# Designs tried in a protein design run: peptides against a protein of PDB entry 4N78. Part 169

Target 1, 186 residues: chain A of PDB entry 4N78
Amino acid sequence: HFQVICRLLGYQGIAVVMEELLKVVKSLLQGTILQYVKTLMEVMPKICRLPRHEYGSPGILEFFHHQLKDIVEYAELKTVCFQNLREVGNAILFCLLIEQSLSLEEVCDLLHAAPFQNILPRVHVKEGERLDAKMKRLESKYAPLHLVPLIERLGTPQQIAIAREGDLLTKERLCCGLSMFEVILT
Target 2, 155 residues: chain B of PDB entry 4N78
Amino acid sequence: MAELQMLLEEEIPGGRRALFDSYTNLERVADYCENNYIQSADKQRALEETKAYTTQSLASVAYLINTLANNVLQMLDIQASQLRRMESSINHISQTVDIHKEKVARREIGILTTNKNTSRTHKIIAPANLERPVRYIRKPIDYTILDDIGHGVKW

## One batch from the design tools (peptide; made by RFdiffusion4, then SolubleMPNN)

Design b2_p19_6_s3 (from b2_p19_6, 7 letters changed)
Fold by OpenDDE base, seed 4:
Structure b2_p19_6_s3 (fold): chain B 186 residues (1-186), chain C 155 residues (1-155), chain A 19 residues (1-19)
Amino acid sequence: as target 1 above (186 residues)
Amino acid sequence: as target 2 above (155 residues)
Amino acid sequence: FELSPIIEELIEEALKRLS
């Protein structure tokens, strides 16, 4: 689903969706969530010491459950605050998944374009073979596919310009150095 | 443009009219030949005259058809050339617009991005081919398991 | 005037029919 969304929206659509999600997240965080956090801070026990380990895990759990009983029983926390947190979480996950899907699409595009851009994969060298010789052979094999040089030789000035721009756009992808998700986390 | 206009407005219509006139004239010639053959005391001479007129008429019609056909072909060639030029122009504009849109889109999404901290992978000194920044491509988590979860239309 | 080979053949055929 996310791959399809990425394909349908493109860079522009993804940008718009991400911006709107960020606004929603910001609104939730600065609004309802902040208010509940403030309220929770007020009702938090002023003194909560760690129980002795001799009480065991069940005893420690019961201790904290008792100390936090008022918070746990706060109905609005369960219904409203947690829902808002879920929404924020979903938004974050959505952004992550979109970025991952976009990265996959970009990588695929880069791989498909590579032979046409004189970007050759590293060839596995068998014992006794020279890497340089193999690479030269590979370069020679794909030389006719180099789009920009071909168009520079045979094309009009306008075609050359378009080819160069297209080549640049093909090479420059977000996955090469940029992260949206990191921005969302800040 | 002037040549195409001349073909469309003068040469081709003129050729069509000439063919039509030729048709009418051929009927007259045929009538003449028939009557001449019937009335002539020398049937052999009348036949030879008919042959001569027939040959001339066929040659004339053939010429008219050939001329018209050539003019039509020329017209079509000119039009085809014009269409090719137009197509080329449209394609160029379309490509330019698409590139521009893509650049704008990339700028927009770029505002929402920050530089990834590339872990210093050991510079595998690849030969002088432009070191593409080896970005850590996270193994895609297969989320196909989630495709059946939600209210969305399966695409 | 120069006729296409096809037209020339047609004329020749027509002439043969008249002979």
Scores: peptide ipSAE 0.009, ipTM 0.676, DockQ to the pose 0.005
Fold by OpenDDE base, seed 3:
Structure b2_p19_6_s3 (fold): chain B 186 residues (1-186), chain C 155 residues (1-155), chain A 19 residues (1-19)
Amino acid sequence: as target 1 above (186 residues)
Amino acid sequence: as target 2 above (155 residues)
Amino acid sequence: FELSPIIEELIEEALKRLS
């Protein structure tokens, strides 16, 4: 699903969605969540000592339940605050998954374009074969497919300009060194 | 442009008119040949004359058709060439617009990106004190403690 | 006037039939 979304939205659509999600997240964090956190901090027990291990797990749980009774009974925490936290979490996950999916699509595009851009994979060399000879052979094989040189030879100046720009846009992808998710986390 | 206009406005219509006129003339020639054959005392001469007119008429019509056909073909070739040029121009504009849109889109998304921090392979500074490999005594994890926790199938 | 080769062939055939 995320791959399809990436294909349909493209860079522009993804950017718009991400911007809107960031706005929503910011609004949730600075608004409702912040207010609840402040309230929770006020009602938090100032002194909460670890109970003795002798009380066992149930006793310890009961102790903490008692200490946090006011927080647990705070109905709005469950209904509003936790919901907002879920929304923030979902937004973050969405951004992560979109970025991952986009990266995969970009890699696929790069791989498909590679033969036309003189980007050749490293060929596995069997024992006794020279890597250089194989690479040269491969280069020679795909040389006629190089789009930009072909257009430079046969095309108009306008076509050449477009081809160069297109080539550059094809090569320069986000997956090569950019992260959206890191920005979202800051 | 001038050649195409000449073909469309003069040569092709002219050729069509010529063919039409030729049809009318051929009818007259046929009538003449028929009457001449009937009225002539020398039927052999009349027949030879008819053959001559037939040959001439055929050649004339063939020429007219050929000329017209060639003019039409030439017209179509010129038009096809014009269409190809127009298509090329449209494609160029379209590609330019697409590239521009792509650049804008990339700028927009680029604002939302940061450089991937190549994880500086923090040289795991091996702690100077090689903690003696604490012999991992595999204490069998008794998973039975978890049997009562969760919706797992009570085996 | 130059006729296309096809037309020339047709004329020749027609002439042969008249002869």
Scores: peptide ipSAE 0.009, ipTM 0.684, DockQ to the pose 0.005
Fold by OpenDDE base, seed 5:
Structure b2_p19_6_s3 (fold): chain B 186 residues (1-186), chain C 155 residues (1-155), chain A 19 residues (1-19)
Amino acid sequence: as target 1 above (186 residues)
Amino acid sequence: as target 2 above (155 residues)
Amino acid sequence: FELSPIIEELIEEALKRLS
């Protein structure tokens, strides 16, 4: 689904969605969640000492339950705050998955374009074969597919310009060094 | 442009008119030949003359048709070439627009990105003491150890 | 006037029919 979304939205659509999500997340964090956190901090027991281990796990749990009773019973935490946190979480996950999906698409594009851009994979060399010789053969094999040089030779100035721009756009992808998700976490 | 215009406005219409005029002239020639044959004492000569006129007329019509056809073909070729040029221009514009849109989109999404922190791969400092690969001695799993746990149905 | 080869052939055929 995320791959399809990425394909449908493209960079622009993804950007818009991400921006809106960021706004939503910001709103949730700085608004409702912050308010609840402040409220919780106010009602938080000022002195909560660790009970003695002698009370055992049940006793300790009961102790904390008692100390935090007001917080636990705060109904709005469950209904509103936790829901908002879920929304934030979902937004984060969405962003992550979108980025991952986009990265996959970009990588695929790069791989598909590589032969046309004189980007050759490193070939596995069997014993007795020279890497250089194989690479040279590979280069020779794909030389006719080099789009930009081909267009530079045969194309109009306008076509050459477009080809160069297209080549650049093809090479420059987010997956090469940019992260949206890191911005979201920031 | 000038050539196409000339073909469309002058040559082709002119050729069509010429064919029409030729038709009229052919009727006159036919009438002449008929009358000449009837009135002539030498029927053989009249017939030969008619054949000559027929041949000439046929050649004339053929020429007119050929000329017109060639002009039409030329017109079509020019038009086809113009269409191809227009197509090329449209494609160029389309590509330019697409590239521009893509650049804009990339800028927009780029604003939402930061450089990936290349986590310095902590050089896994190979522990100095290469623990000798303990030869994985495949100890056969002695499943007999489990024999005592199962209440085997004694048959 | 030079006729196309096709037209020349047609004329020749027509002439043959008249002959």
Scores: peptide ipSAE 0.011, ipTM 0.684, DockQ to the pose 0.005
Fold by OpenDDE base, seed 2:
Structure b2_p19_6_s3 (fold): chain B 186 residues (1-186), chain C 155 residues (1-155), chain A 19 residues (1-19)
Amino acid sequence: as target 1 above (186 residues)
Amino acid sequence: as target 2 above (155 residues)
Amino acid sequence: FELSPIIEELIEEALKRLS
């Protein structure tokens, strides 16, 4: 699903969705969640000491239930606060999954474009073969596929300009050095 | 542009009119040949004249058809060339717009990105001294040591 | 204007039939 969303929205659509999600998350954090946290801090016991181990696990549990009774009985905590936290969590996960899916799509695009952009994979060299000779052979094999040099040789000035810009846009991808998720976490 | 206009407005219509006129003229020639053959005392001469007129007429029609066909082909070639130029122009505009849109989109999403901290995976410099794997000897945990610690039921 | 080879062939055939 996330891959389909990435393909459908493209960079612009993803940017819009991410911006709106950030606004929603900010609103939830600074608004409702902050208010509930403040309220919880007010009702939190000022002094909560660890009970003696002699009370056993049931006694310790009862102690904490008693100390946190006001918090546990706060009905709006379960219905509203936890829901908002789930929404924030879902938004974060959504952003992560979108970034991962986008990265996969970008990598695929880079791989598909590589033969046309003089980007060659490192070839496995068998024992006794020279890496340089294999790479040179590979370069020669794919040389006719290099799009920009081909257009520079045969194309009009306008076509050359478009080809260069297209080549640059194809090479420059977010997955090469940029992260959206890190921005979301800040 | 001028050549196409001449073909469309003058040459092709003119060629069509010429073919039509040729049809009318051929009918007259046929009538003449028929009458001449019937009235002539020398039928052999009349036949030879008919052959000459037929050959001339055929050559004339062939020339008119060829000229018209060539003009039509030339017209089509010019139109095809114009269409190709238009297509090229449209493609150029489309590509320019797409590139621009892509640049805008990338700027927008770029605002939402930060540089990936390539955590320099510090080459875990294998410590020069490979600490000999200390053979984890599972010493059985002697739980009897805990017998004196806590209110456990002394059996 | 040289007649197309096709037209020339047609004329020759027509002339052969009249001959």
Scores: peptide ipSAE 0.010, ipTM 0.688, DockQ to the pose 0.005

Design b2_p19_6_s4 (from b2_p19_6 with D5P T12Q K17A)
Fold by OpenDDE base, seed 2:
Structure b2_p19_6_s4 (fold): chain B 186 residues (1-186), chain C 155 residues (1-155), chain A 19 residues (1-19)
Amino acid sequence: as target 1 above (186 residues)
Amino acid sequence: as target 2 above (155 residues)
Amino acid sequence: FELSPTIQELIQKALEALS
């Protein structure tokens, strides 16, 4: 599903969705969640010492239940605050999954474009074969596929300009050095 | 532009008219030849004259058809060339617009990105001194040490 | 007056048929 979303929205659509999600998350965090956290801090026991181990697990549980009774009984915490936290969590996960899906798509695009851009994969050399000889063979094999040099030889000045710009755009991808998720976490 | 206009407005219509006129003239020539053959005392001469007119008529029609056909083909070639130029221009504009849109989109999404902290994978410098694997001597775990820890039933 | 070679051949055949 996320791969389909990435393909459908493209860079522009993803940017818009991410911006809006960030706004929503910011609003939830700085608004409703912050208010509930402040309220919880006010009702939180100032001193909560560990009870004696002699009371056993049930006694310790009862102690903490009693100390946190006001928090546990706060109905709005369960219905509103936790729901908002779930929404924030879902938004974060959504952003992560979108970035991962986009990265996969970009990598695929780069791999598909590589033969046309004189980007050759590192070939595994079997024992006894010279790496240089294999690389030269690969270079020779893919040399006719180099799009920009081909257009520079056969194309009009306008076509050459477009080809160069297209080549640059094809090479530059987010997955090469940029992260959206890190921005979301900041 | 001038050549195409001349073909469309003058040469092709003119050729079509000429061909039509030729058809009517051929009918007259046929009638003439028939009457001439019937009325002539010298049938052999009349026949030779008919052959000459037939040859001339066929040559004339062939020339008119060929000229008209060539003009039509030339017209079509000019139009095809114009369409190809237009297509090329549209494609160029379309590609330019697409590139521009892509650049804008990338700028927008770029604002939402930061540089990946390439964790400097510290080259795990293999410590030069391979510490000899200390032979793991399995000491039996004495579980009696735990006998005093917990609310276990002291048997 | 230049006819295509094909038309010239057709005319020649027609002339031969009439002769």
Scores: peptide ipSAE 0.017, ipTM 0.683, DockQ to the pose 0.005
Fold by OpenDDE base, seed 3:
Structure b2_p19_6_s4 (fold): chain B 186 residues (1-186), chain C 155 residues (1-155), chain A 19 residues (1-19)
Amino acid sequence: as target 1 above (186 residues)
Amino acid sequence: as target 2 above (155 residues)
Amino acid sequence: FELSPTIQELIQKALEALS
């Protein structure tokens, strides 16, 4: 699903969605969540000592339950605050998954473009064969597919300019060194 | 442009008119041949004359049709060439716009990105308590367990 | 345009004579 979303939205659509999500997250954090956190801090027991281990696990749990009774019984915390936190969490996860999906799409694009851009994979050399000779053969084989040189030779100046720009745009991808998710976390 | 205009305004209409006129003339020739054959005492001679006129008329019409056809073909070729040029221009504009849109889109998303800190420096916050490095005995991951799972592309 | 029937006949006869 995320791959399809990435394909459909493209860079521009993804940017818009991410910006809107950030606004929503900011609004939730600075508004409702902050207010509840402040309230919770006020209601939190100032002194919560560890009960004696002699009470066992059930007794310790009961102790903490009693100490936090006011918080646990705060109905709005469960219904509103936790819901908002879920929304924030979902937004973060969405951003992460979009970035991952986008990276995959970009890698695929790079791989598809590689033969046309004189980017050749390292060929496995069998024992006894020279890597250089194989690489030269591959280069020779794919040389006719090099789009930019071909257009430079046969095309108009305008076509050449477009081809070069297209080539550059094809080579430059976010997956090569940029992260959106890190920005979202800050 | 001048050639196309000449073809459209003069040559092709002129050729069509000539062909139409030839039709009228052929009808007159046919009438003449028919009357001549009926009135002539020498039917054989009249027939030969009719054949001659028919051949000449056919040749004339064939010439007119051929000329007109060639002119029409030439006109179409010129128009096709013009359309191709227009298409090329439109494609160029379209590509330019697409590239521009892509650049704008990339700028927009770029604002939402930061450089991946390849800083290898995971500050290994050494846990304060140096638990004696349990010698991580790297058990070699026996990948042979996976040999039976999936289409092993032996590269 | 279509040739008159008379012309068509003459053409046919001429073609036959030339064949």
Scores: peptide ipSAE 0.018, ipTM 0.673, DockQ to the pose 0.005
Fold by OpenDDE base, seed 1:
Structure b2_p19_6_s4 (fold): chain B 186 residues (1-186), chain C 155 residues (1-155), chain A 19 residues (1-19)
Amino acid sequence: as target 1 above (186 residues)
Amino acid sequence: as target 2 above (155 residues)
Amino acid sequence: FELSPTIQELIQKALEALS
C-alpha cells in the first residue's frame, strides 16, 4: 500500500501529506497531550520512595497502586490521552513507512536508469581477470545506451538541455543522502 | 508557410480548374474530330488526325492529373511536417513543465529532509591479527543437496 | 517526356483549321 501511495502522490503529494501530519502531531503534542502531562505532573506523588524489599512483589505492587491510585483511576487518560498518543505513534509509523517505500522506489528508479547514465555495476572479477579490462569491456558494451551523450550528438539544443536536466533529476534522489524521518523525530 | 499557401490557394485550385477546362476542351476536340471525319474526302487522313489529337489529349490530361497529384502529395507532406513540428513543440513544453513541477516538488520535500548523519564509524580498530580476508569463493550452490529434502514425487 | 502542345493549343489549331 505504501508503495502505491508513493507512486500516486509523488514527491509533491508526499510532501503535502508529511506537512499535514506534522501539523497534526504538533497539535496533538502541544494541545491535549501537553495538558494531560501537566495534569499528571500535578497529581504525581511528590515523594515516592521504594518500599522495602521485605514486602515482596505483591506488597510493592500494592504500594505503588496506592500511590498512583489517582492516576490509574483517571479514565480520561486511557480514553483520550492514550488515543492521542496512538495517533502520534501512527503518524510516526506512517512517515517511516512512506520514507522506506519512497527510498525503495528511488533505488529502483536509479537501478533502471543506471545503464543509460553510464553507471555500471561492480563486476565480480574471477581469478586471473583484470578488473580494468572487464570494466572497459562493459563500458564499451553499454556505451551506445548512454542517453545524454547520444542526445548531445544527435539532438537539438533544446533536447540536449532537457536531457541534461532530466539526467540530473534522475540522479539526484532523496535516498542518496537525505532523511525525512530524522526531521520528523526532531 | 508560403509554399503551403501557394499550393492551397493557387496550384491545387489551378490544377483543378485546368482539369475541368480540359473536360470541356476534350468535348470540343471530339466534336471537331467527328465533323472533320464526316466532311473530309480523305477519311484516312482525318482518322490519323483524330488519333493524333486523341493521343495528345490523353497525354495532356495525364500530365494535368500527375501535376495535381504531386501538388496534393506535396501539400500533405508539408502538413505532416508541420504536425510533427507542432507535436515536437508540445512535447517540449510538456517536458519543460514536468521538469519544473518536479523541481518544485523536490524543493518542497527537500525542506522536510535532513542529511543522514553518517555516523562517524568509530575506527573499527582492526584487530592486530589481520585475519587474511578469506576470499569468499562463491561455491556454486549444489542444489542436489536438497534432492533428499521434501516429499516430492520420486521420479 | 516532352508533352506535346496543351489541349488548348490543339483545340485552337482545330478551330483554325475549321475556319
Scores: peptide ipSAE 0.018, ipTM 0.682, DockQ to the pose 0.004; fails the geometry check
Fold by OpenDDE base, seed 5:
Structure b2_p19_6_s4 (fold): chain B 186 residues (1-186), chain C 155 residues (1-155), chain A 19 residues (1-19)
Amino acid sequence: as target 1 above (186 residues)
Amino acid sequence: as target 2 above (155 residues)
Amino acid sequence: FELSPTIQELIQKALEALS
């Protein structure tokens, strides 16, 4: 699904969605969540000492439950604050999955374009064959597919310009060195 | 443009008129040949004359048709060439627009990106003692271990 | 009105066939 979304929206659509999600997350964090956090800080026990281990796990749990009773019983925390946190979490996950899907799409594009851009995979050399000879054969095989040189030879100046720009745009992808998710986390 | 206009306005209409005129002339020739054959005492001569006129008439009509056809074909070729040029121009514009849109889109998304911190690949200091590659003994996956995992109906 | 040699030949053949 995310792959389809990436294909449908493209870079522009993804950018818009991400920007809007960031706004939503920001509003949730700075608004409702912040308010609840402040309230929680006010009701938080000022002194919470570790109970003695002699009380065992149940006793320790009961101790903390008692100390945090006011927080646990805060109904609005469960209904509103946790919901907002879920929304933030979902937004973050959405961004992550979109970026991953976009990266996959970009890699696919790069792979599809590779034969036309003189980008050849390293061929596995069987024992006894010269790597250089195989690579040269491969280069020769795909040489007619090199788009930019072909257009430079046969095309109009305008076509050449377009081909060069297209080639550059094809080579430059986010997955090569850019992260969107890192920006979202900052 | 001038050539196309000449074909459309002068050559093709002129050729059509010529064909029409030739039809009228052929009718006259046919009438002449028929009458000449009927009235002539020398039927053989009349027949030879008719053959000569027929050959000439056929040649003339064939020429007119061929000329007209060639002019029409030429017209169509010129028009096809014009359409191809127009198509090429439109495609060029379309591609230019698409590239521009893509550049804009990339700028927009670029604002939302940061450089991936290529963690300096810590030089994997090869441990001095190359642990002998533990011979990967392909243990056959005993799938029987999974036989007890699941409510399989024991028959 | 010179027809192409091919057309002339065809016409001639047709005339010969009618003879």
Scores: peptide ipSAE 0.016, ipTM 0.679, DockQ to the pose 0.005

